# Peptides against a protein of PDB entry 8PQO, part 23

Target 1, 252 residues: chain A of PDB entry 8PQO
Amino acid sequence: VLLKEYRVILPVSVDEYQVGQLYSVAEASKNETGGGEGVEVLVNEPYEKDGEKGQYTHKIYHLQSKVPTFVRMLAPEGALNIHEKAWNAYPYCRTVITNEYMKEDFLIKIETWHKPDLGTQENVHKLEPEAWKHVEAVYIDIADRSQVLSKDYKAEEDPAKFKSIKTGRGPLGPNWKQELVNQKDCPYMCAYKLVTVKFKWWGLQNKVENFIHKQERRLFTNFHRQLFCWLDKWVDLTMDDIRRMEEETKRQ

## One batch from the design tools (peptide; aimed at target 1 H224)

Design b1_p15_4 (made by RFdiffusion4)
Pose (drawn by RFdiffusion4):
Structure b1_p15_4 (pose): chain A 252 residues (1-252), chain P 15 residues (1-15)
Amino acid sequence: as target 1 above (252 residues)
Amino acid sequence: SFLETLEAIRRSAFL
């Protein structure tokens, strides 16, 4: 099983990231026809354990209505049921994704620490030493064009070409992280996203784990580029504003 | 559309 820590250094504060991430998930999913239908909340409750106080959820995403009929007929029972178990104690969160048919043999776990630093902490997740020694640290720079697939590139989601009206932050150059250390004002943070991918069937552990990690890096990069370029849309929102928009979207 | 749904699930997992 392969583990990688993706460090996403951002010119926002940890407080700001919480609002911005929530807004961005909702906004990026705004054009998807077929969003929200098929989402099933099995469990939604508070939890507390040894310093980590938060909200636990168990949700199922039924994909039967979103795939061709032949895919629904051919799919083994439960293969189209995606389970997500989430522990949200921001600035810490853990999510576990499984497939009902694959049980625990296909698993994607993301454990994230959101810290007010420049991604300089080592083993921020406090792994056992030997296990930590086998974790590759991968840095995601949202200003680096070379880290974006050309088919993914969008000028309107390029931090190198965006300046915030409300904050004046951006555009981001190759030295933006260096100017952060030399700066006393603009906030910054790093999301330490430790990703574990497990695929235990058919001897395809290596191939699937690598494919999933490459896709996770691509998604982390595109998502956070979009998040920064949308700073004017969400930077003035509070958490109460986010919860209100959630209840609003709940009516339908 | 299906692939977009998968991406949406993955974005939701970021939370």

Design b1_p15_4_s1 (made by RFdiffusion4, then SolubleMPNN; from b1_p15_4, 7 letters changed)
Fold by OpenDDE base, seed 2:
Structure b1_p15_4_s1 (fold): chain B 252 residues (1-252), chain A 15 residues (1-15)
Amino acid sequence: as target 1 above (252 residues)
Amino acid sequence: SLDKVLESIRRSSLL
């Protein structure tokens, strides 16, 4: 098991982020052709549990058509089905990814708290002390180009170049986080993303767990760079606007 | 491609 808490600081409010996140997820999904193939939505319903109220989704990703024929022929039963269970109770979110074949030997869990701070809270997910000792805190700086792979870099998604016309936020210089503390008029938040990765396979555990974390970090970095650079596209939208957009997308 | 599917899974985990 490999645990890391990714802390993504953004010059947006927690309330703004809710809109921006939904917008940016939708936009990113539109930009990826064929990403929805083989996705089965089993459940998509409101839930209320232990004071947590939100939307629960259960999706199955069927990979049979996405792998070579020889892989499909050799794959054990259930090995090509990935289950994603998600609880979106913003500002708290939880996603659990499992595989039918690997059962308890495979887990990706992503738990996110969105807080109106600069990533200064320790153990925001309230882990047991012994578990928390094993968590690496990883700060993602969306303005730091060195954290972006060259193949992922786009100038239009560079927070160090972007300036919001609507809000005046940006560009984000090397010391933007320190400067933000002194800018009373600019909201800020941190997404605390606790990522738990378990891959119990002899000889491959560490390799796969580290690989998954690398991919998650890459995703979080690129996504939040996009989210910020798309600020002018979503900052004036309401949650009702987002819901309408989602409904329109479902009808397409 | 498999990479696109995996990316879609990862993106959904952002919510």
Scores: peptide ipSAE 0.250, ipTM 0.856, DockQ to the pose 0.724
OpenDDE base, seeds 1, 3, 4, 5: peptide ipSAE 0.239, 0.279, 0.212, 0.204; ipTM 0.851, 0.874, 0.843, 0.834; seed 3 fails the geometry check

Design b1_p15_4_s2 (made by RFdiffusion4, then SolubleMPNN; from b1_p15_4, 9 letters changed)
Fold by OpenDDE base, seed 1:
Structure b1_p15_4_s2 (fold): chain B 252 residues (1-252), chain A 15 residues (1-15)
Amino acid sequence: as target 1 above (252 residues)
Amino acid sequence: SLDKVLESIRLDSLL
């Protein structure tokens, strides 16, 4: 098991982020070719558990079309079906990813708290002290180009170049987080993303767990760079606007 | 292979 807490600081409020996240997810999904064909939504309903209220989703990702034919032919039953269960009780979210074949030997869990701070809280997910000792805190700086793969880099998605016309935020210089503390009119937040990866196959555990973390980090980095650089597209939208957009997208 | 698997997961659930 490999645990890392990714802390993504953004010059947006927690309330703004709720809109921006949904917008950016929708936009990113539109840009992904062929993502919808292998996704089955089993459940999409409100939930209430332990005082947590939100939306529960259960999706199955059928990967049969995403792997070579020989892999599909050799794959055990259920090996290419990934279950994703998500509890969205913003500002808290939890996603649990499992596989039918691997059962308890495979787990990706992503738990996110969105807090109106600069990533200074320790153990925001309230882990046991012994468990918390094993968590690596990883700061993602959306302005740091060195954290972006060359193949993922786009100038129009570079926070170090972007200037929001609507809000005046950006560009984000090397010391933007420190400067933000002195800017009383600029909201900020941190997404604390505790990622738990478990892959219990002998000889492959560390390799796969580290690989998954690398991909998650990459995803978080790119997504939040986009979210910020798309600020002018979503900052004036309401949650009702987002809901309308989602309903319109479902009808297409 | 694993890259394609992770890329197939929608951002709406992971974020």
Scores: peptide ipSAE 0.063, ipTM 0.779, DockQ to the pose 0.466
OpenDDE base, seeds 2, 3, 4, 5: peptide ipSAE 0.039, 0.038, 0.045, 0.053; ipTM 0.749, 0.748, 0.760, 0.775; seeds 2, 4, 5 fail the geometry check

Design b1_p15_4_s3 (made by RFdiffusion4, then SolubleMPNN; from b1_p15_4, 8 letters changed)
Fold by OpenDDE base, seed 3:
Structure b1_p15_4_s3 (fold): chain B 252 residues (1-252), chain A 15 residues (1-15)
Amino acid sequence: as target 1 above (252 residues)
Amino acid sequence: SLERVLESIRLSSLL
């Protein structure tokens, strides 16, 4: 098991982020080829549990069309089905990813708290001390180009070049996080993303777990760079606007 | 193959 807490600081409020996240996920999904193919939505309903209120989704990703024919032919039953259970109770979110074949030997869990701070809270997910001591805290700086792979870099998605016309935020210089403290009119938040990866396969555990974390970090970095650089597209939208856009997308 | 699997589910981890 490998645990890391990714802390993503953004020059937006927690309330703004709720809109921006949903918009940016939808936009990023449109840019992916084959999006939605092989995705089965089993459940999509509101839930209330232990004072947590939000939306619960259960999806199955059928990967049969995404793997080579020989893999599909040799794969055990359920091996190519990925289950995703998600609880979205913003500002708290939890996603659990499992595989039918691997059962308890495979888990990806992403738990996120969105807080109006600069990533200074320790153990925001309230882990036991013994578990917390094994968590690596990883700070993601969306303005740091060195954290972005050359193949992922786009100038139009560079926070160090972008300036929001609507809000005046950006470009983000090397000390932008420190400067936020002095800018009383600029909101800020941190997404605390605790990622738990378990892959119990002898000889491959560390390799696969580290690989998954590397991909998650890459995803979080690129996504939040996009989210910020798309600020002018979503900052004036309401949650009702987002819901309407989602409904329109479902009809297409 | 693992990269393709992760690409298929990656956006879901953002919600």
Scores: peptide ipSAE 0.159, ipTM 0.850, DockQ to the pose 0.561
OpenDDE base, seeds 1, 2, 4, 5: peptide ipSAE 0.154, 0.172, 0.163, 0.143; ipTM 0.852, 0.856, 0.853, 0.846; seeds 2, 4 fail the geometry check

Design b1_p15_4_s4 (made by RFdiffusion4, then SolubleMPNN; from b1_p15_4, 8 letters changed)
Fold by OpenDDE base, seed 4:
Structure b1_p15_4_s4 (fold): chain B 252 residues (1-252), chain A 15 residues (1-15)
Amino acid sequence: as target 1 above (252 residues)
Amino acid sequence: SLDRVLESIRRESLL
């Protein structure tokens, strides 16, 4: 098991982020060439548990059409079905990813707290001390181009170049986080993303767990760069606007 | 290919 807490600081408020996240997820999905092929939504309903109130989703990703033929032919039954269970009780979110074949031997869990701070809270997810000591804290700087793979880099998604017309935020220079503290009119937040990865196959555990973390970090980096650079597209939207957009998309 | 799969999951999820 490998645990890391990714801390993503953004020059947006917690309330703004809720809109921006939903918009950016929808936009990123639209831009994907593979579309929603192989995605089955089993459950999408409100939930209430332990004082947490939000939306629960259960999706299955059927990867049979997305893997090479030889993999499909050799894959055990259930190996190409990934289950995603998500609890969205913003500002708290939890996603659990499992596989039918690997069962208890495979887990990706992502727990996120969105806080109106600069990533200064320790153990925001309230782990036991023995567990917390094994968590590596990883700061993601959306303005740092060196954290972006060349194949992922787009100038229009570069926070170091982007200037929001609607808000005046950006571009984000090398010291943008320090400067943000002195800008009373600019909101900020941190997404604390505790990622738990378990891949319990002998000889492959560490390699695969580290690989998954590397991919998650890449995803978080790219997503939040997009979220910020799309600020002018979503900052004036309301949650009702987002809901309308989602309903319109479902009709297509 | 696995990275693209994970990206697809990320985009379809509220992660």
Scores: peptide ipSAE 0.092, ipTM 0.802, DockQ to the pose 0.603
OpenDDE base, seeds 1, 2, 3, 5: peptide ipSAE 0.079, 0.057, 0.060, 0.086; ipTM 0.784, 0.770, 0.769, 0.801; seed 1 fails the geometry check

Design b1_p15_5 (made by RFdiffusion4)
Pose (drawn by RFdiffusion4):
Structure b1_p15_5 (pose): chain A 252 residues (1-252), chain P 15 residues (1-15)
Amino acid sequence: as target 1 above (252 residues)
Amino acid sequence: ATMERFFWVAAFAVL
């Protein structure tokens, strides 16, 4: 099983990231016809354990209505049921994604620490030493065009071409992280996203784990580029504003 | 992004 820590250094604060991430998930999913239908909340409760106080959820995403009929007929029982178990104790969160048919043999786990630093901490997740030694650290720079697939590139989602009206932040150049250390004002943070991918069937552990990690890097990059370029849309929101928008979206 | 990831997870189970 392969583990990688994706470090996403951002010119926002940790407090700001919480609101921005919630807004961005909802906004990026605003054009998807077929969003919300098929989402099933099995469990939604508070939890507390040794310093980590938060909210646990168990959700199922039924894909039967979103795939062609032949896919629904051909799919082994439960293969189209995606389980997501989440522990949200921001600035820490853990999510575990499984498939009902694959049980625990196909697993994607993301454990994230959101810290007010420039991604300089080592083993921020406090792994056992030997296990930590086998974790590749992958840095994601949202200003670096070379880290974006050409088919994914959108000028309107390019931090190198965006300046915030409300904050004046951006555009981001190759030295933006260096200018953060030399700066006393603009906030910054790093999301330490430790990703574990497990695929135990058919001897395809390596191929699937690698494919998933490449797709997870692409998604983290594109997502956080979008998040920064949408600063003017969400930077003035509070958590109460986010919860209100959630309830609003709940009516339908 | 989430939905895309779910489709990948489902694809590996189906295949």

Design b1_p15_5_s1 (made by RFdiffusion4, then SolubleMPNN; from b1_p15_5, 9 letters changed)
Fold by OpenDDE base, seed 3:
Structure b1_p15_5_s1 (fold): chain B 252 residues (1-252), chain A 15 residues (1-15)
Amino acid sequence: as target 1 above (252 residues)
Amino acid sequence: GKMELYFTIAGLAVS
């Protein structure tokens, strides 16, 4: 098991992020080739549990059409079906990813708290001290070009070049986070993403767990760069606007 | 890419 807490600081408020996240997820999905094919939504409904209220989703990602034929032919039953269960009780979210074949031997859990700070809170997910001491804190700087793979880089999604017309935010210079403290009119937040990865196959555990973390970090980095650079597209939207967009998408 | 999927906490339909 490998745990890391990714801290993503953004020059937006927690309330703004709720809209921006949903918009950016939808937009990123549209831009992804073959991303929607093979996705089955089993459940999408409100939930209430232990005082937590939000939206619960259960999706299956069928990978049969996305792997080479020889892999598909050799894959055990259920090996190419990925289950995603998500509880969105913003500002708290939890996502659990499992595989039908591997069962308890495979888990990706992503728990996120969105806080109006600069990523300075320790153990925001309230882990036991013994567990918390094994968590690596990883800061993601959306303006840092060195954290972006060359193949992922797009100039139109570079926070160091983008300036929001509607808000005046950006471009984000090398010291943008420290400068936020002096900018009274610019809100900020941190997404604390505790990622738990378990891959219980002997000889492959460390390699696969580290690989998955690298992919998650890559995803978080690219997504939040997009989210910021798309600020002018979503900052004037309301949650009602987002809900309407979701309903329209569901009907297609 | 072909194998790139955006896992989401949102209840959006994925296209």
Scores: peptide ipSAE 0.081, ipTM 0.751, DockQ to the pose 0.085
OpenDDE base, seeds 1, 2, 4, 5: peptide ipSAE 0.069, 0.067, 0.065, 0.064; ipTM 0.759, 0.770, 0.741, 0.758; seed 5 fails the geometry check

Design b1_p15_5_s2 (made by RFdiffusion4, then SolubleMPNN; from b1_p15_5, 10 letters changed)
Fold by OpenDDE base, seed 5:
Structure b1_p15_5_s2 (fold): chain B 252 residues (1-252), chain A 15 residues (1-15)
Amino acid sequence: as target 1 above (252 residues)
Amino acid sequence: GKMELYKIIAQFAID
């Protein structure tokens, strides 16, 4: 098991982020090949559990058509079915990813707290001290080009170049986080993403767990760079607007 | 290759 807490600081408010995240997820999804093919929504309902209230979703990603033929032919039953269970109680979210074949031997858990701070809180997820001491805190700086792979880099998604016309935010210079403290007119937040990766396979555990973390970090970095650079597209939208957009997408 | 599957899995973490 490998745990890391990714802290993503953004020059947006917690309330703004709720809209921006949903917009950016939808936009990013449209840009992916294959669209929603192979995605089965099993559950989408409100939930109440342990004092937590929100929306619960259970999706199955059928990857049979998304992998090479030789992988499909050799894959055991259930190996290409990925289950995603998500509890959205914004500003708290939890996602659990499992596989039918691997069962308890494979887990990706992402727990996120969105806080109106600069990533200064320790153990926001309230882990036991013994567990917390094994968690690596990783700061993602969306303005730091060195954290972006060359193949992922797009100038139009570079926070160091982007200037929001609607809000005046950006571009983000090398010391943007420090400067943010002195700017009363610019909101900020931190997404504390505790990522738990478990892959129980002797000889491959560390390799796979580290690989998954590497991919998650890459994903978080790119996504939030997009989210910020798309600020002018979503900042004036309301949650109702987002819901209408989602409904329209479902009708198509 | 076989590790590409995990890349796909990671993509699902955006929600």
Scores: peptide ipSAE 0.035, ipTM 0.712, DockQ to the pose 0.104
OpenDDE base, seeds 1, 2, 3, 4: peptide ipSAE 0.034, 0.034, 0.034, 0.034; ipTM 0.709, 0.724, 0.710, 0.708

Design b1_p15_5_s3 (made by RFdiffusion4, then SolubleMPNN; from b1_p15_5, 9 letters changed)
Fold by OpenDDE base, seed 4:
Structure b1_p15_5_s3 (fold): chain B 252 residues (1-252), chain A 15 residues (1-15)
Amino acid sequence: as target 1 above (252 residues)
Amino acid sequence: GKMELYKIIAGFAVS
């Protein structure tokens, strides 16, 4: 098992982020067709647990049609079915990913707290001390180009170049986080993403777990760079606007 | 689709 807590600081409010997140997911998917293909929704219901109130979803992603034929032919039964259980209680979110074939030998859990701070809270997910001591904290700086793979880099998605016309935020210089403290009119937040990865196959555990974390970090970095650089596109949108956009995107 | 991929990989809980 490999645990890392990714801390992503953004010059947006927790409330803004909710809109921006949904917009950015939808926007990134506009050019994709068949977004719902192979997705089976088993559960979609409200939940309440330990004072946490939100929406619970259980989905199965059937990947048989989305992999090459030879992969499908060689894949064991259930290996191409991924289960996603998600608890959306924004500003708290939890997602658990499992696989039918690997069962308890495979787990990806992503728990996120969105806090109106600069990533200064320790153990925001309230792990036991013994568990917390094994968590690596990883800070993602969306303005740091060195954290972006060259193949992922786009100038239009570079926070160090972007200037929001609507909000006046950006570009984000090397010391943007420190400067943010002195900007009373600029909101900020941190997304604390605790990622738990388990891959219990002898000889491959560390390799796969580290690989998954590498992909998660890459995704978080790129996504939040996009989110910020698209600020002018979503900052004036309401949640209803986002829902309409999401529905339109799903119909493509 | 990419929408679902983002939701899965990035851990974006859905409503």
Scores: peptide ipSAE 0.062, ipTM 0.781, DockQ to the pose 0.091
OpenDDE base, seeds 1, 2, 3, 5: peptide ipSAE 0.048, 0.036, 0.051, 0.051; ipTM 0.761, 0.732, 0.769, 0.763

Design b1_p15_5_s4 (made by RFdiffusion4, then SolubleMPNN; from b1_p15_5, 9 letters changed)
Fold by OpenDDE base, seed 2:
Structure b1_p15_5_s4 (fold): chain B 252 residues (1-252), chain A 15 residues (1-15)
Amino acid sequence: as target 1 above (252 residues)
Amino acid sequence: GKMELYFTIASLAVS
């Protein structure tokens, strides 16, 4: 098991982020080849449990069409079906990813707290000390180009180049986070994303767990760079606007 | 729909 807490600081408010996240997820999905393909939504309903109230989704990602034929033919039963269970009680979110074949031997859990701070809180997910001491805190700086793979880099998604017309935010210089504390009129937040990865195959555990974390970090980095650079596209939208957009997309 | 929360196509590459 490998745990890391990714802390993504953004010059947006927690309330703004809720809109921006949903918008950016939708937009990113549209831009990805095969976005939505092979996705089966089993459950999409409100939930309330232990004082947590939000939206619960259960999706199955069928990867049969996304892998080479020989992989599909050789894959064990259920190996190409990934289950995603998500509890969205913003500002708290939890996602659990499992695989039918691996069962208890595979887990990706992503728990996120969105806080109006600069990523300075320790153990926001309230882990036991024994567990917390094994968590690496990883700061994602969306303005740091060195954290972006060359193949992922797009100038139009570079926070160091982007200037929001609607808000005046950006571009983000090398010391943008330090400068942000002195900008009273600029909101900020941190997404504390505790990622738990378990892959219990002898000889492959560390390799795969580290690989998954690397990909998650890559995803978080690129996504939040997009989210910020798309600020002018979503900052004036309301949650009602987003809900309408979601409904319109569901009908298609 | 293409409005996938949390798990994206990029996330599929993780698995």
Scores: peptide ipSAE 0.033, ipTM 0.712, DockQ to the pose 0.137
OpenDDE base, seeds 1, 3, 4, 5: peptide ipSAE 0.032, 0.036, 0.035, 0.036; ipTM 0.704, 0.731, 0.714, 0.730; seeds 1, 3, 4, 5 fail the geometry check

Design b1_p15_6 (made by RFdiffusion4)
Pose (drawn by RFdiffusion4):
Structure b1_p15_6 (pose): chain A 252 residues (1-252), chain P 15 residues (1-15)
Amino acid sequence: as target 1 above (252 residues)
Amino acid sequence: VPMTERFPIILTVLA
């Protein structure tokens, strides 16, 4: 099983990231016809354990209504049921994604620490030493065009071409992280996203784990580029504003 | 990241 820590250094604060990430998930999913239908909340409760106080959820995403009929007929029982178990104690969060048919043999776990630093901490997740020694650290720079697939590139989602009206932050150049250390004002943070991918069937552990990690890097990059370029849309929101928009979207 | 961004990826793995 392969583990990688994706470090996403951002010119926002940890407080700001919480609101921005919630807004961005909802906004990026605003054009998807077929969003919300098929989402099933099995469990939604508070939890507390040794310093980590938060909210636990167990949700199922039924994809039967979103795939062609032949896919629904051919799919082994439960293969189209995606389980997501989430522990949200921001600035820490853990999510575990499984498939009902694959049980625990197909697993994507993301454990994230959101810290007010420039991604300089080592083993921020406090792994056992030997296990930590086998974790590749992968840095994601949202200003670096070379880290974006050309088919994914969108000028309107390019931090190198965006300046915030409300904050004046951006555009981001190759030295933006250096100018953060030499700066006393603009906030910054790093999301330490430790990703574990497990695929135990058919001897395809390596191929699937690598494919999933490449896709996760691409997604983390595109998502956080979008998040920064949408600063003007969400930077003035509070958490109460976010919860209100959630309830609003709940009516339908 | 929205789960909708991961569904095609998961379905590709399952296929």

Design b1_p15_6_s1 (made by RFdiffusion4, then SolubleMPNN; from b1_p15_6, 9 letters changed)
Fold by OpenDDE base, seed 5:
Structure b1_p15_6_s1 (fold): chain B 252 residues (1-252), chain A 15 residues (1-15)
Amino acid sequence: as target 1 above (252 residues)
Amino acid sequence: VPFSKWVPVILSILS
């Protein structure tokens, strides 16, 4: 098991981020070719648990059509079915990813708290002290070009170049986080993403767990760069606007 | 071939 807490600081408010995240997820999904193919929604309902209220979703990703033929031919039954269970109780979110074949030997859990701070809180997910000692804190700087792979880099998605017309935020210089403290008119938040990865296979555990973390970090980095650079597209939208957009997308 | 060998490939598709 490998745990890392990714802390993503953004020059947006917690309330703004709720809209921006939903918009950016929808936009990113549209950009993925065949993204909706092989997705089965089993459950989509409100939930209440331990005072947490939100939306619960259970999806199955059938990867048979997305993998090469030789992978499909060699894959055991259930190996290409990924289950995603998500509890969205913003500002708290939890996602659990499992596989039918691997059962208890495979787990990706992503727990996120969105807080109106600069990533200064320790153990925001309230882990036991012994468990918390094994968590690596990883800061993602969306303005740092060195954290972005060359193949992922787009100038139009570079926070160091972007200037929001609607808000006046950006571009983000090397010291942008320190400068935020002095800018009373610029809101900020941190997404604390605790990622738990378990891959219990002898000889491959560390390799796969590290690989998954590398991919998650890449995803978080690129996603939040996009979210910020798309600020002018979503900052004036309301949650009702987002809901309407989602309903329209479901009807298509 | 064990499924475990294909995990990186599958994850690369999902990423």
Scores: peptide ipSAE 0.033, ipTM 0.685, DockQ to the pose 0.095
OpenDDE base, seeds 1, 2, 3, 4: peptide ipSAE 0.031, 0.030, 0.030, 0.046; ipTM 0.710, 0.706, 0.703, 0.715; seeds 3, 4 fail the geometry check

Design b1_p15_6_s2 (made by RFdiffusion4, then SolubleMPNN; from b1_p15_6, 9 letters changed)
Fold by OpenDDE base, seed 5:
Order: C-alpha cells, then sequence, then structure tokens
Structure b1_p15_6_s2 (fold): chain B 252 residues (1-252), chain A 15 residues (1-15)
C-alpha cells in the first residue's frame, strides 16, 4: 500500500471550484473519443452516512472494446471490468476504484477535502498518527511547467500565460502563491487529495503502485491546469446551469 | 476526476 496526499492550490474559491470541477470533468469527458462507450451506471442516488450527505454513484467501465484483441483474448474474466464507486458530498468527495478479477488485491481510493487555505493543514483526512507518518505530502504547482510532460503541454492550458478576462486572475508567475496572501480580492483554495493505492502482486507491488501514483499526479496536474485556464468559461455558471448541462448531455 | 481519464494511460501501457 502506498499513500500520498496531493495538495493542489488554486486561485479560486471553494464555491467557485465546485462549478469549475464539474464543468471541467464534463469538458474533459467530451474530448475523449469513445469515453462513454462501455460505461454502465448501476447506481446514482442520494446518500446519508455518518452525517455526510451527498450523491453516490456506482459505475462499471467495460474495457473490452478499448484494449487490443490479444489483451482481450488473454484477459481473465472480470479483468477488464473496473468499478468506480463515488461519494460526492462537496466539499468532501471519495472515489474507490476496484477490479472484478483482482478483488481485494487492487484498490485505488481518492479522498478529497477542499479547503479555503494554501495547503497548510496537516492530516485534514484525520488519519491515525501512525498511518499519517507514512503519507507523503506532494504539492502540485499548476504554474510550474517542469511538472508537465512535454506531450501533455498546451500553451492554451498554461496558467503561466493565461489571464482571465472575467476575473483578472493570472498569469501565474513563479511566486504566485506567495503573492496571493497580499491580494485581498483574489480567493484561493487547496484540494487535499489523499490517494491510497494497493496492488498485491508479488514482485510488482511497488512498481505498479508507484506507476499509478505517477499517473494520478499527472492527471491532477493536467486537470487543474485546464480548470484554471477555462475559468472564463465556467466562472459565471451556477450549479443550476451545470445541472442543466448534465441533463442535456444525458439526453444525447 | 472520472476513471475515463485513465483510458489513454491504460492504452499506453498495453501498447
Amino acid sequence: as target 1 above (252 residues)
Amino acid sequence: IPFSSWVPVILEILA
């Protein structure tokens, strides 16, 4: 098991981020050709647990059509079915990813708190002290080009070049996080993403767990760069606007 | 972030 807490600081409010995240997820999903094919929604309902109220979703991703034929032929039954269970109780969310074949031997869990701070809180997920000692804190700087793979880099998604017309935010210079403290009119937040990766395969555990973390970091980096650079597209939208957009997308 | 964002990564591994 490998745990890391990714801290993503953004020059947006917690309330703004709720809209921006939903918009950016929808936009990213549209940009992926065939992204909806092979997705089965089993559950989509409100939940209440331990004082947490939100929306619960259970989806199955059937990867059979997305992998090469030789992989499909060699894959054990259930190996290409990925289950995603998500509890969305913004500003808290939890996602659990499992595989039918691997069962208890594979887990990706992502727990996120969105806080109106600069990533200064320790153990926001309230882990036991012994467990917290094993968590690496990783700061993602959306303005740092060195954290972006060359193949993922787009100039239109570069926070160091982007300036929001609607809000006046950006571009983000090397010291943008320090400068935020002095700018009373610019909101900020941190997404604290505790990622737990478990892959129980003898000889491959560390390799796969580290690889998954590397990919999660890449995904978080790219996603939040997009979210910020799309600020002018979503900042004036309401949650009701987002809900309408989601309903329209479901009808297509 | 939806799991669909992993699809390109999975394809890179299988490739």
Scores: peptide ipSAE 0.115, ipTM 0.779, DockQ to the pose 0.514
OpenDDE base, seeds 1, 2, 3, 4: peptide ipSAE 0.098, 0.100, 0.098, 0.104; ipTM 0.767, 0.766, 0.765, 0.771

